# Peptides against a protein of PDB entry 6O8C, part 58

Target 1, 262 residues: chain A of PDB entry 6O8C
Amino acid sequence: VGLRYEKISLPKIHPRYDLDGDASMAKAVTGVVCYACRTASTLLLYQELMRKGVRWLVELVKDDYNETVHKKTEVVITLDFCIRNIEKTVKVYEKLMKVNLEAAELGEISDIHTKLLRLSSSQGTIESSLQDISSRLSPGGLLADTWAHQEGTHPRDRNVEKLQVLLNCITEIYYQFKKDKAERRLAYNEEQIHKFDKQKLYYHATKAMSHFSEECVRKYEAFKDKSEEWMRKMLHLRKQLLSLTNQCFDIEEEVSKYQDYT

## One batch from the design tools (peptide; made by RFdiffusion4, then SolubleMPNN)

Design b2_p13_5_s4 (from b2_p13_5, 10 letters changed)
Fold by OpenDDE base, seed 4:
Formats: C-alpha cells, sequence, structure tokens
Structure b2_p13_5_s4 (fold): chain B 262 residues (1-262), chain A 13 residues (1-13)
C-alpha cells in the first residue's frame, strides 16, 4: 500500500447554454483540477522522500557489507593462525613419536587439524557470496538505484506547475461564470464569449486530467511498483549479509575451542 | 505496505 488517493473524474459538460448549469459545472471542474494539483504535489513529495530513503538504505547496506567483510577477514586471520599452530604441533609430535612418545595425543591433534581445514573450506563459500553481493551493489549491478532517477515524477518535470497554470485558467473562467450567473441574462456578445470560454474550460480541464493521469498517477504507480520490488531485494540482501556474519561468528566460536592447543 | 514501513523507519533516522 502506497499513498492513497481518490480517483477523480470530470463532471459531465452539457453542450447547452445554461448560466446556472455552466457556473455549477465550472465550480465542480475547478474542484476536481484543484484536487489533481494537490494530489500531484503529494505524490511528488512521497517519491522524493522515497528517493532519499533509497539512497540512505544503499549506504546502510554498504556499511553492513563492509562490516561483514571486516568480520570475515578477522575470522580468516584467526583461523589461519590456529591452523599454522596446529600444524607446528603435529610436526613436533611426529618427531617425538620417533622417540617413543604417546600416539593418543597425536590422533587428537590430527582430528582438530582436519576440523579446522573443514572450517577453512567454508571461507571460500563466504568469500564467493560476498563477491556476489558486492557485484549486485556495484554501479550497473542488479541492485543499482538508477531506477529511482528514471521512474516516477521529478521536480524538474514541473507537473505541479503545469497543472497550476491550467487550474488558474479554469478558475478565472469559473469566476466569470459566477458573474454571468448573477446577471441572469447576457447580451449577445457576452453570450458568445461565455460559450467560447466554456469550450476553453473543457479544453483546459481535459488537458489537466490527461496530464494528471498520464504524467503523475501512472508514473507514480510505476515508481511505487519498482520501489517495492527493489526494497524486497535489498531487505533480502541484508538478511544474506546477516547470515554471512553469523556464519563468521559460528566459525570463530568453534575455532576458540581449539585455541588451547595453540 | 513494505514501502510505508520503510518510510516510517527512515523518518526515525
Amino acid sequence: as target 1 above (262 residues)
Amino acid sequence: SLVDKFLEEFKKV
């Protein structure tokens, strides 16, 4: 669910000259186009806030990535150190075995070495996953935020201003029709002007509604759909990073059990 | 919606 707005439509415009009906119609049209202007402004604001949020989330996820890489690096260093120490211990015991020392301890150390090597093999998978995430976050990657600049409406489009110009024209005609209604009867020339203004009103109103629907609402809906899709992917990526971090902690915890042999 | 939840969280930052 995004920003909720009501579907708007123009009132029926009767071709017949009627001062009361035309004033009422013009009032209704003014209200509809006014609502379109306000809605367009609100939709634009929503999208601009979302773009800020997208940029913020990208930076947050990059920070999460860097923290995960840092943690992985620490675990690799610790694991490699532990493996090297165990290997040295194995070599010492192998030399001592040649001098008739106990074989039982060598078996235990060899088993620890095998376990550590298994843990080390998992680091390759973590590294590959981090590389994939890095690729996805990179410029041109699957999680690039370029869509946020392409989709939706932007301040540079000046959609609100364009609608406001049309609203001003419509409002001017409405006020004239209100005056015409008060006169109850117009002279021939004023009647012809009224009829002409009614055509202008229809033209401006139709243009406003088309612009609102095609350049504001439709683009907003496209932006909303794209943002939801992108957000789901980003949240999934954050979960993947958290999973990788937890795997690093699990490895670190397991390695700590063998530090007494180093 | 997910977007609304995100916006709410974003406003807290």
Scores: peptide ipSAE 0.020, ipTM 0.662, DockQ to the pose 0.239
Fold by OpenDDE base, seed 2:
Structure b2_p13_5_s4 (fold): chain B 262 residues (1-262), chain A 13 residues (1-13)
Amino acid sequence: as target 1 above (262 residues)
Amino acid sequence: SLVDKFLEEFKKV
């Protein structure tokens, strides 16, 4: 889960003045920082896509919730109607019993009434569960997507651009070191410039790697962990909604068995 | 489900 990236490290930078070694080192550093730029861009893209996905999933689950609420409401109406009809029937039979009519049918209808009342009681539990789900999905709820906006890296951070600036500086020095290597030997002034540029290269490279590790990778990992946790919770919530929907259908089916008595 | 598809994509990355 999440983008796999390779752990990168800077090559060893030798303090010794060596035109061949310095050119090779600079090439390697350029490669590493280039990889960091690309990786940072990819990690950013992934997070942006995930944020879109999170928003989409929230809306999807909200729709599922609304459908479940609608179904529950339908079942409640049907059940209440059935209960009222059975109650009327019970009253009629009770009156008939006073005039020496058969008691057996009254017993059956009374049992149906009791069963329907039990089903009605279960609706309270479903309602409570739906309310809990609603609270979790609400702004500021336990399943709020605020973390997606807070965690990770964002385009506004300009991490890729910052790294690219450093990469440009490094690349420029690398190309100079290639030229220096081709000269085989530098005059004193050019040698001093080369040494100074090598220090700059090290500085830029270190800054790039620190920025990449601390501001890109670390934040990405935090985002990834949060997203995984959140996603698991959302999946569980969706399963709960499905369970509640199924309970509504079960109740509806059971009520349908008694419609002939109403 | 759409959620499952999303989860699958999430796992691939």
Scores: peptide ipSAE 0.018, ipTM 0.662, DockQ to the pose 0.136; fails the geometry check
Fold by OpenDDE base, seed 1:
Structure b2_p13_5_s4 (fold): chain B 262 residues (1-262), chain A 13 residues (1-13)
Amino acid sequence: as target 1 above (262 residues)
Amino acid sequence: SLVDKFLEEFKKV
């Protein structure tokens, strides 16, 4: 999961004054920093989309939770109704047993009552599991999405724009170096300007790459790691909810077998 | 999008 990007590095900058070499170097630097700008933009876009996706997933899982709670409630109502009816039947048969009637039937009904009470006890376990899930989904819970707003890069950081400014400076120097190369030889003053511009190019390029690595890539990787961890937890939670729902269906099916006695 | 692909995969699990 996550975007793949190529690891980039600045070309070696030679201190030697060489119009052909300096133009070639400047071209390469421009290319690298241009790639950094585009990559930073792509990484930012990915994170923004993931933040939207995270919010959507939270709502989806909340819906799953509510459906499970609804099903559990339905089963509880059905089970409680069945228990009450069986208890009434037990009382009737107990009265008949006092005159030595229906003793065998009373035993069967009593066994059913015991089974229903066991099923009712299992509802307590389901309830506790749902409460745990609710706590995890609550604000400040283990599945809180606060990390999505805290981690990574944001549009407000203006990282892409900052890199673009540096790229513009670098590109300007590159274009001058192309002109210098075409002259084949520079006058003394022009040569000194070229040397100073080469130093500026190095400065801007280094600043751009440091910013890209520290403020874009590193933060993106942190966001990605948090995202993956959170997604695994959410997936597990959905599986738990599905399991609880299935348990409710199983209980409902079991109760249906005894409805003829109610 | 990569996000859409990820979400689609998540829905299948």
Scores: peptide ipSAE 0.019, ipTM 0.659, DockQ to the pose 0.496
Fold by OpenDDE base, seed 3:
Structure b2_p13_5_s4 (fold): chain B 262 residues (1-262), chain A 13 residues (1-13)
Amino acid sequence: as target 1 above (262 residues)
Amino acid sequence: SLVDKFLEEFKKV
């Protein structure tokens, strides 16, 4: 589910002054933080793509809703027309019944009228369902896409850039440690600088990993979870709309059977 | 996953 990334951790930083060890450690730290930068960028890209997809899906579902509403309206018009015609016919036959004429035909027409009224009642249920769907899709509704704008990481957060700055600082120290290693032995002052730079390296690396974990990975996971939940709900809603559309077609087909009586 | 399937379909559009 979602983008696969490897869990990364900083190598152990030994407090002991060792030019070979420190260069190797700095190289490893640089690699880890570099991976964090790339991963953060990839996670951001994924989220931006998903946000675009979410917007697209919202529009698609809105179109499905509008089509369903249109079909429902068409069926209501047809059904109401049939009901009115049958009611007129019933009234005519009721008048004739007073003269003991055409009793059998009246019974059949009355049965049709009853069936049409039942179909009309089902339209009320469809309308209520459509209203529920509309409320869920509305701003502030349960299926609003506001979460997509709130959850996760955004380009405006500048997380990748912040990590890159830290990576640059770390890389600079790593290259210095390569030079220090090549010297094999440092003078007292250079040794003190090396020790201070090692502390700075640790500080930058820790800051980078903390930022990556808290501001990139954690937020991404929250976004992913929200997106999956929302997506399931949206797909279910689309199925509901399809079901309502099919119910409208079924009613239309049933009404068509009685058109010969109108 | 459902999200992965969606992304695959979305990339085709």
Scores: peptide ipSAE 0.020, ipTM 0.659, DockQ to the pose 0.196

Design b2_p13_6_s1 (from b2_p13_6, 4 letters changed)
Fold by OpenDDE base, seed 2:
Structure b2_p13_6_s1 (fold): chain B 262 residues (1-262), chain A 13 residues (1-13)
Amino acid sequence: as target 1 above (262 residues)
Amino acid sequence: ELEELEEELKKLL
């Protein structure tokens, strides 16, 4: 989903000296840059929470992997034990057949042996799949979380603080323009100061909006896109692990059917 | 706790 934010733009700044218009413009600019500060803070918080979530999910999937490996190992041991017992039984029956015993029982045991060997061969495929998963989860793997540290915005970038400084300058000018409006007319010197402050306000506002767009929003969107892609891949990986676990249980169940013959 | 975090993460994505 990600955080939704509204696209903000600066109001038109008219070059004409107008105390009423300039106060209204300054108010609007203050509002826009204030929104940018709050939005930048929210976007940063979101990314920090997502980074925590990413780390958590990596550890969760690693735990799932380890559990699957453990279960696979248990099944391999059980299966190998069953195979060895069936092989001993086959050898005994082969010796007994030399002494005129029934071929039918040997056929059944031989069929069980063949089935167990097929199950054993499937363990190789499970192991290969687990190795692939391990490779993908490794620090250099395709599902490494290195992107979460590289992409997006970070507290160390001080984007919110930079925007807040600009907002403070803009707000100060706005309050002055509100006073200027109340005076209805300014003396020549005060008028020149007002015009100069209007240029400063424009400069600060433009700088704030550029910083917000390029350093906050753009980087956030890149982080969001990468996080969504990574998350889909991780969820798919988790489903693969579950499938492998289920295959281990299925093999264990089949082996249990043949334990009575051993 | 883990399930709640998963749900929260899903809401964030």
Scores: peptide ipSAE 0.021, ipTM 0.595, DockQ to the pose 0.009; fails the geometry check
Fold by OpenDDE base, seed 1:
Structure b2_p13_6_s1 (fold): chain B 262 residues (1-262), chain A 13 residues (1-13)
Amino acid sequence: as target 1 above (262 residues)
Amino acid sequence: ELEELEEELKKLL
């Protein structure tokens, strides 16, 4: 589940010169952009943690795959050995029948042989499934984690630092407007400076909010959506591996019932 | 069981 954040918007900026109103507006803008900086940092941290989690999960599933392949190989060896032994037994009984010896168990042994051959055929399906899983986990496969390095925001983008620079400029103007408010009236030249600073405040705030929405939030949402999709696919693949492992154990158990005929 | 059967077969052949 991704991080929840509040949708933020800039307060309305009135063009009218008002020392009390301008100080209050500047305070509100400072608060909004400060929230954007903190949110951008949190969203970045989340993505970096998720990238680590993705890498960890890939290695875990690869280990599960290797264990399943190993188990499958052991079962194939055991099954092939059992088949060879049953085939020898069948040949012995066939020879005994040629010399008029009753082989009461010949039918049962032949049935066992048929069952073992069916189990051997099922191993081919397991092998094909494992090969499919391997291909999906391979570089360039459907479950490759390359998207985690491409999508979203990264520390190298310096989005938080860029927003912090804009926040510093906005905060400086806010503190000046707080002083201007305390003076209650400004001289003509100071009033003109205040009006210019108000325009700068608007410019910095708009730039900060645009950068936050387009470069931080949008990219984060894209990363989140891709991560959720990929995670569902990986969990499904892990369930498939577990199913294949269980099939190998079931075959091994079935083969063990016939080892006494060797 | 297989070894016993093989031994019996060897006696008959």
Scores: peptide ipSAE 0.000, ipTM 0.390, DockQ to the pose 0.002
Fold by OpenDDE base, seed 3:
Structure b2_p13_6_s1 (fold): chain B 262 residues (1-262), chain A 13 residues (1-13)
Amino acid sequence: as target 1 above (262 residues)
Amino acid sequence: ELEELEEELKKLL
């Protein structure tokens, strides 16, 4: 589940020159852009944490894969050994039958041999499944983590710093508007400066909000969506590996029942 | 038991 954030919007800016209204507006704008800066920072942190989590999960699944491959290899060795022994036993009994010795167990041993061969076929299916998993985890595979480095926002983008610069400019104007409000009335030149600063404040605020929405929020949402999809696929893959491991154990257990005939 | 069977076979052949 990704971070929840509140949708923010700039307050209405009245075109009328009003020292009280302009100070209040500037305060509100400062608050909104400040929230955008903090939110952008939080969203960035979340993405960096998720990237770390993605790397961790990749390594975990690779470990699970290697363990499964190891177990499969062990079972193959055991199974092949058992098959070879049963085949020798079958050959001995067949020779005994040719010299008219009773071998009541020949049918049972032959049935065991057939069962072991079926288990060997199951190992082939497990092998193919492991190869598929390996291909998906490989560089350029369907479960590659390259998206985590491409999608979203990164510290190198300096989005938070860019927003902070704009916030600083806005804050400066806000403090000036607080002073202007305290004067109650400005001289003509100061009034013109105030009007120009109001336009600058609007410009900076609009730029900040656009940058926040387009470069921070939108990219974050895209990253979040991709991360959720990828995580679901990886967790499913892990479950598949566990299933394959369990199948190997089941085969090993069944083979162990026939070792008494060797 | 396999070795026993092999030994029995050797006695017959």
Scores: peptide ipSAE 0.000, ipTM 0.383, DockQ to the pose 0.002
Fold by OpenDDE base, seed 5:
Structure b2_p13_6_s1 (fold): chain B 262 residues (1-262), chain A 13 residues (1-13)
Amino acid sequence: as target 1 above (262 residues)
Amino acid sequence: ELEELEEELKKLL
């Protein structure tokens, strides 16, 4: 679950000259854009933390993979050794039978040999699964973390700083409109300046809200969706690795039962 | 066990 934020909108800007209304409007605009700045900062921090978490999870899963590969290799060595010993035993018993010696155990040893060969065949499936997992985790694979560096917003984009500059301009106009309101009536020249500043405020506010929506919120939502999808896939992969590890342990346990026939 | 079987086989062959 990602960060929740409130949907914000600019107040209606009336075209008419009204010192009281314009001061109230400018105050509301300042509040909205201030909230946008804080929200953008929070969304950025969340994404940076998630990127760290993604990197951590990748390393964890790589460690799980390496452990599984190690265990598989150990089992293969043990199994191959056991097979070779059983094959030698089978050959000895076959020679004894040629001399009309009773070899009642030959059938049992032959059955063990057949079972071990089946277990050896299953190692190929485990190897194939590990190779698939390795390919998925590799650079350019389906579970590569490159998206975390591409999607969303980044400190280098300076979105918070850009919004802060616009907020500063808006705040300056708001403070002027508070002074204008206190004068109750402006001279002609000051009235014209107020009208121009109102247009500037509208411009800055619109620019800030567009930037917030398009460059902060939208990109954050895309990052969030991508991260959730990727995390589900990674957790599934980790479960697959655990399953493969358990299969290796099961094979090792079964092989251990036949080591007494060496 | 295997070595014992091999030695018995050598005695018979």
Scores: peptide ipSAE 0.000, ipTM 0.380, DockQ to the pose 0.002

Design b2_p13_6_s2 (from b2_p13_6, 4 letters changed)
Fold by OpenDDE base, seed 1:
Structure b2_p13_6_s2 (fold): chain B 262 residues (1-262), chain A 13 residues (1-13)
Amino acid sequence: as target 1 above (262 residues)
Amino acid sequence: ELEELEKELEKLL
């Protein structure tokens, strides 16, 4: 579940010169851009943690895969050994029948042999499934984690630092407007400076909000959506591996029932 | 069981 953030918007900036209104507006703008900086930092942290989690999960699933392959290999060896022993037994009974000895168990042994051959055939399907899983986990496969390094925001983008610079400029103007408000009236030259600073405030605020929405929020949402899709696919693959492991255990158990005939 | 059957077969051949 991704982080929830509130949609923020800039307050309306009135063109009219008003020392009380301009100080209040500047305070509100400072608050909004401050929230954007903190939110951008939190969204970045979340993505970095998710990237670590993705790498961890890939290694975990690779370990599960290797264990399954190992178990499958052991079962194949055991099954092949059992088949060879049953085939020897069948040949012995066939020779006994040629010398007019009753082999009451020949039918049962032949049925066991047929079952073992079917189990051996099922191992080919397990092998094919494991190869498919391996291909999907390989570099360039459908479950490759390359997207985690490409999508979203990164520390190298310096988005938080860029927003912080804009916040510093806005905060400086806010503190000046607070002083201007305390003076109650400004001289003509100071009034013109105040009007220019109000335009700068608007410029910095608009730039900050645009950068936040386009470079922080949008990229985060794209990363989140891709991460959720990838995670669902990885969990499904892990369930497939578990199913294959269980099939190997089931075959091993079935083979163990026939080891007494060797 | 297989080894016993092989031994019995060897006696008959």
Scores: peptide ipSAE 0.007, ipTM 0.453, DockQ to the pose 0.002
Fold by OpenDDE base, seed 4:
Structure b2_p13_6_s2 (fold): chain B 262 residues (1-262), chain A 13 residues (1-13)
Amino acid sequence: as target 1 above (262 residues)
Amino acid sequence: ELEELEKELEKLL
């Protein structure tokens, strides 16, 4: 997932003075840098939207965590209550046996008690897993969203505005070269100005393309890669939370079968 | 059930 953009390159700039060729070249350069500006804007927008999505997903997973902790707490209370009731029942049956009453069910109740104690032991594993998840979601944890603020391009970088300034300079030269072409022949002074403007156009175009490639595209790709990795980890964590929730429900269901012995 | 067992035990003691 990510924005697809076309790889752009500057047209070949010939050193020879040619009014028709220079106007055509300047038009092509203007088009390329214009595309770079639009692409940079789109890439920035995508990253800003992704940052919003990241923040949203963090809050969603925190809510899922809190719900899982709540459910686990309820199950622990229910399980502990059931264990206490079974222990009381065992004590009553043991007293009945001392007065020569048949307690054929004592073995079954003792087996239930053993099963409940095993379930209680599993709660420690669930608790440790929840603590691990909490640590991963905490500030400075492995799933912290700090990368979203560090990686990629930001509005504060003003990359689009910087490219737009260069585009404006290039466009001005293009319009002049279009006029120069219409004149078919320039006087010596105007020819020298045209040659200097061609050098300026080359400089601005090269600067724009370098800035676009290094400060827009490369940083976007790095952001995209980190975003995809982080997203996979977050989705996996969410699945882990769901698994823990299901384990709590399974324990609750099993405990409910033994509540009739209270 | 536990309360019934306790009552039966009390009757035997």
Scores: peptide ipSAE 0.007, ipTM 0.442, DockQ to the pose 0.002
Fold by OpenDDE base, seed 2:
Structure b2_p13_6_s2 (fold): chain B 262 residues (1-262), chain A 13 residues (1-13)
Amino acid sequence: as target 1 above (262 residues)
Amino acid sequence: ELEELEKELEKLL
């Protein structure tokens, strides 16, 4: 998901002195650079909103992680308690067998013990997975949000303000060219000023379009691409956390079946 | 159940 913008280009600037053509060209240039200013502002706003969204999502996933760790810890405590109780029961039955007492249930209890030990071993895998997730979410991890501060455009770059200054210069020339057109003919001095202003307009317009393309659009596209990749990875991570949570619930449910034997 | 088994074992030992 990203803002769509139209590719803009400057109109052809003819070197020939033509009051009607120059006024029309200046109007078109003003429109293009005005669009660039507005677009740059919109792209900046989008990136600032995305940066807020990134920070929010990081905190959300950290909360999900902490909840999963808490649930895992609860299950480990419950499982360890159940294992200890079953082990005591096994020892009692083993002692009864030594005195030639019937311990028909020893086999069943031993099987339960084996199952609980398997569940305990699976907790090690869950813990390793949680450690991996924690590492990825850490400030130096693969899912760090440092890119959001480095990539793209920022208010401190003053790109919109720089473009606006150029737009103001262009607009002033456009209004002069509109007046020149109304005069139909200029005196020699005014004609030379018009030609000079046309060169200035071209210079300002070219500078504006280069700045817009290189400093606004290109950096925005890089930010967008990184944000999309990062977002996909974060959503996948969140699904992994959910899977681990579900595994904890499954283990808790299995342990609950054996609590009656304690 | 465990406590009952322990009591039975204590009676036999």
Scores: peptide ipSAE 0.007, ipTM 0.448, DockQ to the pose 0.002
Fold by OpenDDE base, seed 5:
Structure b2_p13_6_s2 (fold): chain B 262 residues (1-262), chain A 13 residues (1-13)
Amino acid sequence: as target 1 above (262 residues)
Amino acid sequence: ELEELEKELEKLL
């Protein structure tokens, strides 16, 4: 579950000159853009933390993979050794039968040999599965973490700083409108300046809200969706690795039952 | 066991 934020909108800006209304409007705009700045900062921090978490999870799964590969290799060595010993035993019993010696155990040993060969064949399937997992985790694979560096917002984008600059301009106009309101009536020149500043406030506010929506919120939502999808896939892969590890243990246990025939 | 079996076989051949 990602961060929840409130949907914000600018108040209606009336075109008419009204010192009380303009001061109230400017205050509301300042509040909205201030909230946007704080929200953008929080969304950025969340994404940076998630990127760290993604890197950590990749390393964890790589460790799980390496452990599984190691266990598989151990089992292959043990199984191959057991097969070679059973094959030698089979050859000895076959020679005894040629001399008309009783070899009642030959059937049992031959059955064991057949079972071991089946287990050896299953190692090929495990190897193929491990290769698939390795390919998915490799650079450019389906589970590569490159998206975490591409998607969303980054400190280098300076979105918070850009919004803060706009907020500073808006705040300055708001403080001027508070002074204008206190004067109750402006001279003609000051009235014209107030009208121009109102246009500037509108421009800065619109620019801030557009930047927040398009460059902060939208990119964050895309990052969030991508991260959730990727995490589900990684958790599934980890379960696959665990299953392969368990298969290796099961094979090792079965092989151990036949080591007494060496 | 295998070595003993091989030795017995060598005695019979």
Scores: peptide ipSAE 0.006, ipTM 0.438, DockQ to the pose 0.002

